# Peptides against a protein of PDB entry 4GXB: the designs that were tried, part 118

Target 1, 277 residues: chain A of PDB entry 4GXB
Amino acid sequence: VPTEEVSLEVLLSNGQKVLVNVLTSDQTEDVLEAVAAKLDLPDDLIGYFSLFLVREKEDGAFSFVRKLQEFELPYVSVTSLRSQEYKIVLRKSYWDSAYDDDVMENRVGLNLLYAQTVSDIERGWILVTKEQHRQLKSLQEKVSKKEFLRLAQTLRHYGYLRFDACVADFPEKDCPVVVSAGNSELSLQLRLPGQQLREGSFRVTRMRCWRVTSSVPLPSGSTSSPGRGRGEVRLELAFEYLMSKDRLQWVTITSPQAIMMSICLQSMVDELMVKKS

## One batch from the design tools (peptide; made by RFdiffusion4, then SolubleMPNN)

Design b2_p20_3_s3 (from b2_p20_3, 7 letters changed)
Fold by OpenDDE base, seed 2:
Structure b2_p20_3_s3 (fold): chain B 277 residues (1-277), chain A 20 residues (1-20)
Amino acid sequence: as target 1 above (277 residues)
Amino acid sequence: DPLLEYILANTNRTFENPVF
């Protein structure tokens, strides 16, 4: 792609549009810096955020596709998909809520975390009781962003990414589940017929390994219409989990977001490695 | 399809967990 100046739209978690002028050749960090500059986010806080490729669903919710890598060209990455449903989203990229303290020290950082958290609650990514919701709404009405975040930090699945409904082979084959990643774990929520909502927690530190697999059906001799290739790819995330002492078991999640789940796992691992260093 | 290309380039890999 020839180097040209272009306008790129980057969304915040709440759907707020940030328009930045960038070069088509600008890499992810360059675009991130441009977004930061537009928002007046200081340079030392840029590293707490990342750009994500998402698909905007009909209801306006974001289905996370992947994190944009450092070498990528965000403009090219999003425009090459030739679909308006794909967006670039700015979101915090760390998992430990302790890092919120660093970000919250800055007005813009605080606003970003607040907006993200409000959105996550509204979308049901953060799980709240009725009473907690009332408290949060009260704080929101008062525009007490710090207090709002402090309360939110105590909530179930604070800081998690929630994925679209998918299927897992745990606890039984072909279980419909909702996967969330955060706090160095994968949470699998399921509701079996006639049963209450259950959650399986899979801590990253108990995963020996994981793998992402793709399967593409062989084109049967009929002229596969060129447009349907993506819909035929099956993605799976499998991880080998230490269920108990000396008992490893594979858990497999079938999801179009398997790659994103793997990216989350790697990101959580990386953060843990930094803490151990 | 760039997305398909990305998928194919970034799947069928196993990651060993250093924090296990």
Scores: peptide ipSAE 0.632, ipTM 0.961, DockQ to the pose 0.835
Fold by OpenDDE base, seed 1:
Order: C-alpha cells, then structure tokens, then sequence
Structure b2_p20_3_s3 (fold): chain B 277 residues (1-277), chain A 20 residues (1-20)
C-alpha cells in the first residue's frame, strides 16, 4: 500500500472518537503514540494501553476481535475488512489493578480509566449490587473519579473483558455460557434451566496449556456456496485444567472470539511472568 | 478475506503455560 497521510478514527471504550492523522504505513505503536499525543497522555503511560480491533454491534456494544499486533498497520487492518462495523478501540491492556495507581496519577490516564470503568459498568461487564450502583452514581455525580475508581476496583469482575455469549462443554456438553477474562482467570457464567447463576472460575495458573482451533463444518447437504465465509469457520478455545490434584481435564469453549480469549490468556500469562521476575 | 486469513494463520496452535 502506498504511504499516504490519512485520518484514522480510534474509539475509547465509551465510544468517544479520537481522530488522528497518521500514515497508512504507521505501525500499531505509531498509531498508539498518535492517539496518546492527541489525548495528551504522557509517553510513559502509553505502554498501559493497546489498540484492539472490535466489531461494533447494533446496540453499540463492542465485540473484541483481537489485539492489534506490533507489526500491523492499524489503518490497513481495519479498512481492509471493508465493513463499517469494525473499529479500532483504545483500552487498558494490563490486568492487575495495582497498575491503575501508575495510570491514575496522570489526569489523562485517570480520565481514560474512569471512562472505561463507567462504560464497563454500564455494559454489565463489571457486576454491581443495587447499593454499589447507588454509591457509584453518587461518586459520578460528584465527578470524584479517583474515589469512583477505588470503589470500582473492589467490584466483581473489575478489569475483566466480557465476551459474547457462547458455548462450552463444561459443566456439561453444549452449555450456553458467558466468558469473561480478568484477574488471571477465565470466568464462565452459566444459567441452566431452573437453576441459579453458576460461575466456573478457571485460574490461569492451573491451566497446563491451551489451544485455539479452527474447523470447517462438513456440508450437511445444502449447496455449499463456493465462497468460504467467516460464518463457516468454527473456532474453539480449549485448555487443559488442573481440576484437582493430579486430575487434568480439557475444557472447550466454542466461540468466534476464541482467538481473543487466547490473546487474553497470553497477556495474563505475560503479566504474571513479569511479576515473577 | 483478511480476517479469515488471520484466523487461519493464528489457529491450530497449542500454548504451553509457563506459569503452570
């Protein structure tokens, strides 16, 4: 692609648009720096954020597709999809809330975390009780962003990424689940008929390995249109989990976001590795 | 399809967990 100056739209978690002028040849870090500059985010805080490719749903919710890799050209990556539903989103890319302390020391960093957290609560990614919601609203009305975040940090699934409803083979085959990644775990929430909401917590430190697989279903007899569309590929994330002492079991999640889930796992692993160093 | 290409290039891989 010829190098040209272009306008690129990057969204924040709350849907705020950040327009940056970049080159088509600018890599992910270059674009991230441009976004940071536009927001007046200091250079030393850039590393706490990443660019993500998302699909915007009809209701404005984001379905995370993947994290943009270092070698990628964000403009090309998003425009090559030739669909307006795909967007680039800026979001924090660490898991341990302790890193919030570094980010929230800066006004812009604080604002970004605040906006993201508000959005995550509104979207139901962070789970709140009625009383907690009241407290959060009070703090929001006072525009007490630091206090808001401190309270939010105590909430269930703070810092988690929530995925679209999908299917898992745990606790039984073909269970509808909602998967969330955060705090070095995958949380699988399910509600079986006539049962209360159940949550399976799968800690990354108990995963021996994981894999992402793609498969094409065999034609069941209808005229296979020659063009293999995205809808014909089945993605699965499987991880081998230490259920108990010396008992490993595979858990498989069938989801179009299996790759993103794997990216989250790798990211959580990487962060844990840094902490061990 | 760039997305399909990405999928094919980044699937059917197993990751061993170093923090296990």
Amino acid sequence: as target 1 above (277 residues)
Amino acid sequence: DPLLEYILANTNRTFENPVF
Scores: peptide ipSAE 0.627, ipTM 0.960, DockQ to the pose 0.802
Fold by OpenDDE base, seed 4:
Formats: sequence, C-alpha cells, structure tokens
Structure b2_p20_3_s3 (fold): chain B 277 residues (1-277), chain A 20 residues (1-20)
Amino acid sequence: as target 1 above (277 residues)
Amino acid sequence: DPLLEYILANTNRTFENPVF
C-alpha cells in the first residue's frame, strides 16, 4: 500500500468515534499514539491500552477478533477486510484492577475507563444485581466517575472480556457456553436443558498449556464451493487443565474467537509473570 | 482473505504456561 495520509476511525468501547490522521504505513503503536494525542492521554498511560480489531454486530455490540499486533498497519488491517462491520477499538489491555489506580489519576484515563465500564455493564459483560444497577445509575447521573468505577471494580466479571456464545466439550460434549476472560481465568457459563445457569471457572494458573487449532471440515455435501472461505474454518481453543491433584484434563472450546481467547490467556499469563518477578 | 491468512499464521500452536 502506498504511503498516504488517511483519516482513520478508532472507536471507544461505547462507540464514540475518534478520528485520527495517520499514514497508511503507520504501525499499531503509531496509531495508538495518534489516538492518545487526539484524546490528550499522556504518554505514560498509553501502555495501559491497546487497539483491537472487532466486528460490530447488528445490535452494535463488538465481537473481538484479535488484538492488533505491533507490526501491523491498522489502516491496512481493517480496510483489507472490505467490510464496514470491522472496526478498530481502543480498550484497556490489563487485567488487574489495581492498575486502574494509575489510569484513574488522569482525567482522560478516568474517562476512558468510565466509558468502557459503562459500556461493559450495558452490554452485560459485567454482571450486576438490581440494587447495584440502581447505584451505578445514580452515580452515572451524578457523573461521579471515580465512585462509579470504584463500585464497578467490586462487581462480578469486572474487567472481563465476554465472547460470543460458542460450544465446549465441558462438562459434556457439544455444550453451549458463554466464555469470558478475566481475573486470570476463563469463565464458562452454561445452561443445560432443564438446569439452572452454571459457571465453570478455569484459573490460568491451573492450565498446563493451551493450543489454538484451525481445521477445515470435510465437505459433507456435493456443494463444491471451490473457495476455502473464512466461514469454513473451524477454530478451537483447547487447554490442559489440572482438575484435581495429578489429574489433567483437556477442555476444548470451539469458537470463531478462539484466537482472541488465546490472546487473552497469553496476556493474563504475561501479567502474572510480571507480578511474580 | 487477510483474516484467513491471519488465522493460518496464528493457529496450530501450543503454548506452555510458565505460571502453571
């Protein structure tokens, strides 16, 4: 792609549009810096955020596809998909809520966390009781962003990424689940027929390893569609989990977001490694 | 398909967990 100045749209979690003028050749960090500058986010807080490729669903929700990598050219990455449903989103990229303290000290950082948190609550990524919701709404009406965040930090699945409904082989084969990543775990929520909602928590520290696989299903029918389309690729995330003492078991999640799940796992692992050092 | 290319480049890998 020839180097040209372009206007690139980057969305916040709440859908707010940030337009930045960048070069087509600008890498992820360059674009991130441009967004930060546009928002007046200080340089020392840039590292708390990342750019993500998402697919905007019909309801306006974001399905996270992947984190943009350092070597990528965000303009090219998003435009090459030739679909307006794909967007670039700015979101915080750490898991431990303790890091919120650093970000919240800055007005812009506070606003970003606030906007993200409001969106996460509205989208049901953060789970709230009726009373908690009332309290949050009150704080939102008062525009008490710090207090809002402090309350939100106590809520279930605060800081989690919620994925689209998918399938797992746990607790049984072909079980429909909703996966969320956060707090150094994968949370698998499931509802079996005639049963109440169940949640399985898989702590990263009990995962020996994980793998992401892609496969093309064997053609079942006569439709010789010659093109290996994206829609024909099956993605799976499998992790080997310490279920009990000396008992490892593989858990497999089948999801188009398997790569994103793996990115989350790696990110959580990286953060834990920093804490252990 | 750039997304497919990304998939192919970033799958069929195993990650050992250092915090296990």
Scores: peptide ipSAE 0.626, ipTM 0.960, DockQ to the pose 0.800
Fold by OpenDDE base, seed 3:
Structure b2_p20_3_s3 (fold): chain B 277 residues (1-277), chain A 20 residues (1-20)
Amino acid sequence: as target 1 above (277 residues)
Amino acid sequence: DPLLEYILANTNRTFENPVF
């Protein structure tokens, strides 16, 4: 792609648009710095955020595809997909809520966390009771952003990334589940026939390893057309989990977001490694 | 398809967990 100055749209979690002028050859960090400058976010807080490639659904929800890597050119990465449904989103990229304290010290950082948290609650990523919702609404009406965040930090799945409904082989084969990543775990919400909603918590520290697998199902009798579409690729995330003492078991999640799930796992592992240092 | 290329380049890999 020739080097040209372009206008690039970056969205916040709430769908707010941030327009930045960048070069087509600008890498992820260059674009992130441009977004930070546009928002007046200080340089020392840039590292708490990342750019993500997402697919915007009809209802305005974001399906996370992947985190943009350092070597990527965000303009090229998004435009090469040739679909308006793909967007670049700015979101916090750490998991431990303790880091919120650093970000909240700055007005812009506070606003970003607030906007993200409001959006996550509205989209049902953060789980709230009726009473908690009332309290949050009251704080929102008062525009008490710090108090709002402090309450939100106590809520179930605060800081989690929620994925689209998918399928797992645990506890039963072909079990419909909703996966969320956060707090050094994968949370699998499932409803078995005749049972109430259940949540399985899979802590990263109990995963020996994980893998992402891609496969192309060959329908019986169909010649593989040379044009492999995105819909023809089956993605799976499998992890080997310590279920009990000396008992490892593989759990497999079938999802188009398997790569994004793996990115989250790696990110959580990296953060844990930093904390241990 | 750039997304397909990305998928093919970033799948069929196993990650050992250092925090296990």
Scores: peptide ipSAE 0.627, ipTM 0.960, DockQ to the pose 0.785

Design b2_p20_3_s4 (from b2_p20_3, 9 letters changed)
Fold by OpenDDE base, seed 5:
Structure b2_p20_3_s4 (fold): chain B 277 residues (1-277), chain A 20 residues (1-20)
Amino acid sequence: as target 1 above (277 residues)
Amino acid sequence: DPLLQFILENTNRTFYNPVF
């Protein structure tokens, strides 16, 4: 792609559009800096955020494809897909809520975290009780952003990334599950027939290893799963988990977002490594 | 293609967890 000045749209979590003028040859960090400048985000806070490639669903929800890598050219990465459903989203890129304190000290950082958190609650990524929801709405009406975030930080799945519904082989084969990544774990929510909603928590510190595998499904005639076109690559994330003392078991998640899940795992591991140093 | 390389490196590869 020739080097040209272009207008690039970057979305916040709440769907707010940020238009930046960049070069087609600008790498991810260059675009991120341009977005930060447009938002008046201080340079020292840029590292707390990342750009993500997402697919916008018909209902406006975001399906995360991947974190844009350092070598990527965001304009090329999004436009090469030749579909308007693909977007670039700015989101915080750390897991430990302790880092919120650094970001919240700045007005722009505070606003970004607030907007993201509101959106995550509205999308059901952060789980709230009826009473908690009432409290949050009250704080939102008062525009008490700091207090809102402090309350939100105590909520279940605060800071988690929720994936599209998929399938796992745990606790049984072909179990429909909703996977969320956050707080150094994968949370698998499932409802078995005739049972209440259950959550399986898989802590990263108990994962010995993980792997993403790809396969081409054989043309099975009639049972195209709704929304999967013929010939789509089947992706699976498998991780070996320490279930109990000296008992390792493989858990496999079948999802088009397996790569993104793996990126999340690596990111959580990296953050944990920094904390240990 | 760096992106293709990234995908290849992140598929069919076992990542061992250093914080295990």
Scores: peptide ipSAE 0.632, ipTM 0.951, DockQ to the pose 0.520
Fold by OpenDDE base, seed 2:
Structure b2_p20_3_s4 (fold): chain B 277 residues (1-277), chain A 20 residues (1-20)
Amino acid sequence: as target 1 above (277 residues)
Amino acid sequence: DPLLQFILENTNRTFYNPVF
C-alpha cells in the first residue's frame, strides 16, 4: 500500500469517535500515539491501552476480533476487510484493577476508564444487581467518576472482555456458553435447559497449556449452525486445565473468537509474569 | 504477510503456560 496521509476513525468503548490523521504505513503504536495525542492522554499512560479490531454488531455491540499487533498497520488492517462493520477500538489492555490507580490519576485516563466501564455495564459485560445498578446510576448522575469506578471495581466481571455466545465441551459436549476473559481467568457462563445460570471459572494459573486450532468443515449435508456458512473456518480454543490434584482435563471452546481468547490468555499470562518477577 | 504469519503462529500451536 502506498504511503499516504489518511483519516482514521478510532472508537472508544462507548462509541465515541476519535479521528486521527495518520499515514497508511503507520504501525499500531504510531496510531495509538496519535489517538493518545488527540485525547491529550499523557505518554506515560499510553501503555495501559491498546487498539483492538472489532466487528460492530447490529445492536452496536462489539465483537472483538483481535488486539492489533505491533507490526500491524491499523488503517490497512481495518480497510482491507472492506466492511464498515469493522472498527478500531481503544480500550484498556491490562487486567489487574490495581493499574486503574495509575490511570485514574490523570483526567483523560479517568475519563477513558469511566467511559469504558459505563459501556461495559450497559452492555452487560460487568454484572450488576439491581441495587448496584441503582447506586451506579446515582453516581453517574452526579458525574462522580472516581467513586463510580471504585464501586465498579468491586463488581463481578469488572475488567472482563465478554465474547459472543459460543459452544464448549464443558461441562457437557456442545454446551452453549458465554465466555469472558478477565482477572486471570476464563469465565464460562452457561444456562442449560431448565437450569439456572452456571459459571465455570478457569484460572490461568491452572492452565498448563492452550492452543487454537482451525479446521475447515467438509461439506456435509448437515445444517450449518446459524451464522456459519458452508466452508467457514472453524476455530477452537483448547486448554488443559488442572481440575483437581493430578487431574488434567482438556476444555475446548468452539468460537470464531478463539484467536482473541488466546490473545487474552497470553496477555494475562504476561501480566502475571511481570508480577512474579 | 506478517498478519498471516501471526495467525499461523497462533493457530495449531500449543502455548505452554509459564505461570502454571
Scores: peptide ipSAE 0.629, ipTM 0.950, DockQ to the pose 0.513
Fold by OpenDDE base, seed 3:
Structure b2_p20_3_s4 (fold): chain B 277 residues (1-277), chain A 20 residues (1-20)
Amino acid sequence: as target 1 above (277 residues)
Amino acid sequence: DPLLQFILENTNRTFYNPVF
């Protein structure tokens, strides 16, 4: 692509638009810096955020495709898809809520975390009781962003990324599940016939390994995942999990977001490695 | 294509977890 100056739209988690002037040849970090400058986010806080490629759903929700890699050209990455549904989103890129303290010290950082958290609650990514919701609304009305975040940090699935409904082979084959990544785990929410909602927690520290596989279903095969056309690429994330002492079991998630899930796993592992050093 | 290479490297590859 020829190097040209272009206007690029980057969204916050709440859908707020940030327009930046960049070159088509600008890499991910260059675009991120431009967004930070536009928002008046200080340079030392840029590393707490990343750019993500997402598909905007009809309801305005975001389906995360991948974190934009360092070598990518964000303008090219998004425009090459030739669909207005694809967007670039700025979001925090760490998992441990302790890092919120660093970000919250800055007004812009505080605002970004606040906007993201409000959006995550509104989308149901963060799980709240009726009483908690009332408390959060009260704080929101008072525009007490710090107190809002402090309360939010205590909530179930705070800091998690929620994926689209998909299928897993646990606890039963072809079980519909909702996967969320956060707090060094994959959370699988499922409802089996005649049973209440259940959540399976798979801690990263109990995963020996994981793998993403791609396959093309046979035209006559019964292995067509719901919502995928015949002959479409099927992606699966499989991880080997320590279920109990000396008992490893493979768990497989079938999802078009398998790559994104793998990116999340690697990101959580990397963060844990940093903490361990 | 770097992106294609990235996708290929992240598919059909086993990642062993160092924090296991």
Scores: peptide ipSAE 0.627, ipTM 0.950, DockQ to the pose 0.508
Fold by OpenDDE base, seed 4:
Formats: sequence, C-alpha cells, structure tokens
Structure b2_p20_3_s4 (fold): chain B 277 residues (1-277), chain A 20 residues (1-20)
Amino acid sequence: as target 1 above (277 residues)
Amino acid sequence: DPLLQFILENTNRTFYNPVF
C-alpha cells in the first residue's frame, strides 16, 4: 500500500470515536501513540492499552478478533477486510486490577477505564447483582468515576473479556459455552438441559500447555458450531489442565475466536511472569 | 505476509506454560 496520510477511526469501548491522522504505513505502536496524543494520554500510560481488531455485531457489541500485533499496519489491517463491521478498538491490555491504580491517577486514564467499565457492565461482561447495579448507576449519575471503578473492581468478571457463544467438550462433548478470559483464568459458563447455569474456572497456573488448531470440516461434518459457516475453517483451542493431583485432562473449545483466546492466555501468562520476577 | 506468519505461528503450535 502506498504511504499516504489517512484518517483512521479508533473506537473506545463505549463506541466513542477517536479520529487520528496517520500514515497508511504507521505500525500499531505509531497509531497507538497517535490515539494517545489525541486523547492527551501521557506517554507513561500508553503501555497499559492496546489496539484490538474487533467485529461489531448487529447489536453493537464487539467480537474481538485479535490484538493488533506490533508489525501490523492498523489502517491496512482493518480496511483490507472491506467490511464496515470491522473496527479498531482501544482497550486496557493488562489483567491485574492493581494496575488500575497507576492508570486512575491520570484524568484521561481514569476516563478510559471508566468508559470501558461502563461498557463492559452494559454488555454484561461484568456480572452484577441488582443491588450492585443500583449502586453503580448511582455512582454513574454522580459521575464519581473513581468510586465507580473501586466498586466495579470487586465485581465478578471485572476486567474479563467475554467471547461469543461457542462449544466445548467440557464437561461433556458439544457443550454450548460462553468463555470469558480474565484474572488469570478462562471461565466457561454453560447451561446444560434441565440444569442451572454452571461455571468452570480454569486457572492459567494449572494449564500445562495450550494449542490452537485449524481444520477443514468434512462435507458431511456438523455445521452446528456457533460462528462457523459451511465450509469455514474450524478453529479450536485445546489446553491441558491439571484437574486434580497428577490428573491432566485436555479441554477443547471450538470457536472462531480461538486465536484471540490464545492471545489472552499468552498475555495473562506474560503478566504473571512479570509479577513472578 | 507477516500476518499470515503470525497466524501460522499461533496455530498448530503447542505453547508450554512457564507459570504452570
């Protein structure tokens, strides 16, 4: 692609549009810096955020495709898909809520976290009780962003990424599940016929390894997997999990977002490694 | 294509967890 100046739209989690003038040849970090500058986010906080490629669903929700990699050209990455449903989103890129303290010290950082958190709650990514929701709404009405975040930090699945409904082989084959990544775990929520909602927590520290696999379904194969059309490549995330002492079990998630899930796992591992050091 | 390479490197590859 020829190098030229273009206007690139980057969305916040709440759908707020940030327009930046960049070069088509600008890499992810360049664009991120441009967005930060536009928002007046200080340089020392840029590292707490990343750009993500997402697909906007009909309801306006974002389906995360991948974190934009360092080598990518965000303008090219998004425009090459030739679909308006694909967007670039700015989001925090750390998992430990302790890092919120650093970000919240800055007005812009605070606003970003606030907007993201509000959106995550509205989208149901963060799970809230009725009472908690009331409290959050009260704080939102008062525009008490710090207090809002402090309360939000205590909520279930705060800081998690929620994926589209998919299928897993746990606890049984072909179980419909909703996967969320956060707090150094994968959470699998499922409802089996005639059963209550169940959640399986898979801590990263109990995953020996994981793998993303791709396959082409046979013509006679099932097309029942969510998000997979006929003849589409099937992606699976498999991880070997320590279920109990000396008992390892493979768990496989079939999802078009398997790559994104793997990226999340790696990101969580990386963060844990930093904390361990 | 670096993106293709990235996808290839992140598919059909086992990642061993150092924090296991």
Scores: peptide ipSAE 0.626, ipTM 0.950, DockQ to the pose 0.519

Design b2_p20_4_s1 (from b2_p20_4, 9 letters changed)
Fold by OpenDDE base, seed 2:
Structure b2_p20_4_s1 (fold): chain B 277 residues (1-277), chain A 20 residues (1-20)
Amino acid sequence: as target 1 above (277 residues)
Amino acid sequence: MLGRSLNSEEELQRILELSL
């Protein structure tokens, strides 16, 4: 792609559009710096955020596809998909809420975290009771953004990334689940027939390994159309989990977001490694 | 215990390209 100056749209979690002028040859970090400059985010806080490729759903929600890599060209990455549904989103890229303290010290950082948190609550990514929701609304109206965030930090699934509904082979085969990643775990929410909502927690510290695989379902005999539609590839994330002492078991999640899930796992592991160091 | 990905970055890229 020839090097040209272009206008690139980057979205915040709440859908706010940030337009930046960049080169088509600018790498992810260059684009991120441009976004930071546009928002007046200081350089020392840039590292707390990342750019993500997402698909915007009909309801306006984002389905995260992957994190953009350092040497990737964001303009090329998003435009090559030739679909207006794909967007670039800025979001915080750390898991430990302790890092919020660093980000919240800056007005712009605070605003970004606040906007993201409000959006996550509105989208149901952060789980709230009716009473908590009432409290949050009251705080949103009457209290500072910092105080709002402090309350939000105590809520269930604060800082989690919620995935689209998918299927897992745990606790039983073909079980519909909602997966969320955060707090060094994968949370699988499920409702078995006739049962209440259950949550399975899979801590990354008990995962030995994980793998993403792809498969093409065998055409069911009727429709001969040879065209590999984008919808035919099945992605799976499998991880080997220490269920009990000396008992490892594979758990498999079937999801179009398997790649993003694996990125989350690696990111959570990396962050834990930094903390141990 | 800290686990690891069994995929290479190149493999993930290939899978991504197949899925998109």
Scores: peptide ipSAE 0.576, ipTM 0.952, DockQ to the pose 0.779
Fold by OpenDDE base, seed 3:
Structure b2_p20_4_s1 (fold): chain B 277 residues (1-277), chain A 20 residues (1-20)
Amino acid sequence: as target 1 above (277 residues)
Amino acid sequence: MLGRSLNSEEELQRILELSL
């Protein structure tokens, strides 16, 4: 692609648009720096955020596709998809809420975390009781951002990324589940027939390995359109999990977001490795 | 334990290209 100056739109978690002037040849870090400069985010806080490719759903919700890699050209990555549904989103890229303390010390960092947290609550990514919701709304009305975040940090699935509804083979085959990644785990929420909602917690520290695979279902009918549509490829994330002492079992999640799930797993592992160093 | 991905970056890239 020829090097040209372009206007690139980057969204915050709440859908707020940040327009930056960049080169088509600018890499992910260059674009991230441009966004930070536009927001007046200090350089030392840039590393707490990343750019993500998402698909915007009809209701305005974001389906995360993947994290943009360092060598990528964000303008090319998003425009090559030739669909207005795909967006670039700025989001915090760490899992441990302890790092919030560093980010919250800065006004812009505080605002970014606040906006993200409000959005995550509104989208149901963070789970709240009625009473907690009332308390959060009161703090939001008062614009008490620090207090809001401190309360939010205590909530279930704070800091988690929620995926679109999908299917797993655990605890039973073809079980509908909602997967969330955070706090060094994959949380699988499910409701089996006649049972209450339950959560399966899979800690990354008990995963031996994971793999993403792709398959193409056999054409059921004569309409083999030569173009592989997104609907014709099945993606799966399989991980080998230590269920009990000396008992490893494979768990498979079938989801179009299998790649993003694997990115989250790697990211959580990487963060744990940093903490252990 | 800390597990690892069994995919190479190249493999993930190929899967991504097939899925989009």
Scores: peptide ipSAE 0.575, ipTM 0.952, DockQ to the pose 0.755
Fold by OpenDDE base, seed 4:
Parts: sequence; C-alpha cells; structure tokens
Structure b2_p20_4_s1 (fold): chain B 277 residues (1-277), chain A 20 residues (1-20)
Amino acid sequence: as target 1 above (277 residues)
Amino acid sequence: MLGRSLNSEEELQRILELSL
C-alpha cells in the first residue's frame, strides 16, 4: 500500500470516536501514539493501553477479534477486511487492577478507565448487584470518576474481557458457555437445563498449555455453496488443565474468538511473569 | 505452573487469515 495520509477512526470502549491523521504505513505503536496525543494521554501511560480489532455487533457491542500486533499496520489491517463492522478499539491492556492506580493519577487516564468501566458494566461484562448498580449510577450522575472506579474495582469480573456465547466440552460435551478472561483465569459460565448458573474457574497457573486449532466442517450433503465463506471455519481453543493432583485434562472451547482467548491467556501469563520477576 | 502456547506466532497468523 502506498504511503498516504489517512484519517483513521479509533473507538473508545464507549463508542466515542477518536479521529487521528496517520500514515497508511504507520505501525500499531505509531497509531497508538497518535491516539494518545489526540487524547492528551501522557507518553508514560501509553503502555497501559493497546489497540484491538473488534467486530461491532448490531447492538453496538464489540466482539473482540484480536489485539493488534506491533508490526501491523492498523489502517491496512482494518480496511483489508472490507467490512464496516470491523473497528479499532483502544482499551487498557493489563489485568491487575493495581495498575489502575498509575493510570488514574492522570486526568486522561482516569477518563479512559472510567469510560471503559462504564461500558463494561452496561454490557454486563462486570457483574453487579442491584444495590451496587444503584451506587454506581449515583456516582456516575455525580461524575465522581475516581469513586466510581474504586467501587468498580471491587466488583465481580472487573477487568475481565467477556466473549460471545460459545460452546465447550466441559463439563459436558457441546455445553453452551460464556467465557470471560481476567484475573489470571478463564471463567466459564454455563447453565445446564434445569440447573442454576454455574461458573467454572480455570486459573492460568494450573494450565500446562493451550492451543488454537482450525477445522473445516465436512459439508453435510446439502448444497455445497462453492465459496468457502468465512463462516465455515471452526476455531477451537484447547487447554490442558490440572484438575487435581497429577490429573491433567484437556478442555476445549469452540469459539470464533479462540484466537483472542489465546491472546488473553498469553497476556495474563506474561503479566504474571513480570510480577514474579 | 506457568503454561505456554503450543502455537507458533506464524501458525496463529495462518489461522487468523483462514478465519477472516
């Protein structure tokens, strides 16, 4: 792609549009810096955020596809998909809420975390009781961003990334689940017929390994529409989990977001490694 | 225990390209 100046739209978690003038040849970090500059985010806080490729759903929610890699050209990455549903989103890229303290010290950082948190609550990524919701709304009405965040930090699944409903082979084969990643775990929420909502917690510290695989379902005897459309590839994330002492078991999640899940796992592991060092 | 990905970056890239 020839190097040209373009206007690139980057969204915040709440859908706020940030327009930046960048070169088509600008890499992810260059675009991130441009966004930071546009927002007046200090350079020392840029590292707490990343750009993500997302698919905007009809309801305006974002389905995270992947984190943009350092070598990527965000303009090319998003435009090559030839669909307006794909967007670039700025989001915090750390898991430990302790890092919020650094970000919150800056007005812009505070605003970003606030906007993200509000969005996460509205989308049901952060789980709240009725009373907590009331308190949060009160703080939101008062625009007390720091207090809002402090309360939010105590909430279930704060800082988690919630994925679209998918299927797992745990606890039973072909079990519908909602997966969330955060706090060094994958949380699998499921409701079996006639049962209460259950949550399985898979801590990354008990995962030996994971892998993503792709498969093309065999055409069942119906009309082979010739075009291998995007919809025919099945992605799976499998991880080997220490269920008990000396008992490893594979758990497989079938999801179009398997890649994003694997990115989250690696990111969580990386963060833990930094903390141990 | 700290687990690891069994995928290479190249493999993940290939899978991504197949899925999009």
Scores: peptide ipSAE 0.583, ipTM 0.953, DockQ to the pose 0.758; fails the geometry check
Fold by OpenDDE base, seed 1:
Structure b2_p20_4_s1 (fold): chain B 277 residues (1-277), chain A 20 residues (1-20)
Amino acid sequence: as target 1 above (277 residues)
Amino acid sequence: MLGRSLNSEEELQRILELSL
């Protein structure tokens, strides 16, 4: 791709648009730095954020596709998809809420975390009771961003990334689930017929390994349209989990976001490794 | 226990390209 100056749109979690002038040849870090500069985010806080490729749903929600890689060219990556539904999103890229303290010390960092958290609550990624929601709204009305975040940090699934509804083979085969990643776990929420909402927690520290697989469903007898549309590839994330002492079991999640789930797993593992060092 | 991915980066890239 010829090197030229282009305008690239990067979205915040709340949908706010940040336009940056970059080169088509700029790598992910270059674009991230440009976004940081545009927002007046200091250099020492850039590392707490990453750029993600997302698909914007009809309701404006973001379906995370993947994290942009270091040597990737964000402009090329997003435009090559030739679909306006794909966007680049800036989001915090750490899991431990302790790192919020570093980010919150800066006005811009605080604003970014606040905007993300508000969005996550509005989208139902962070689970809140009615009373908690009232308290959050009160703090939001007062524009008390620090207090808002401190309260939010105590909430269920704070800092989690929620995926689109999908299917798992746990606890039963072909079970509809909502998967969320955060706090060094995959949370699988499910509601079986006639049952209350259940949550399965799979801690990454009890995962031996994981893998993503792709399969093409056998053409059911109907029209072989030769074009491999997006609907023809089935992605699965399988992880081997220590269910009990000396008992490993494979759990498989069928989801178009299997890749993103695997990225989250790796990211959580990496963060844990950093903490142990 | 710290788990590991069984995919290579290249494999994930291939899967991604097939899925998009």
Scores: peptide ipSAE 0.579, ipTM 0.953, DockQ to the pose 0.754

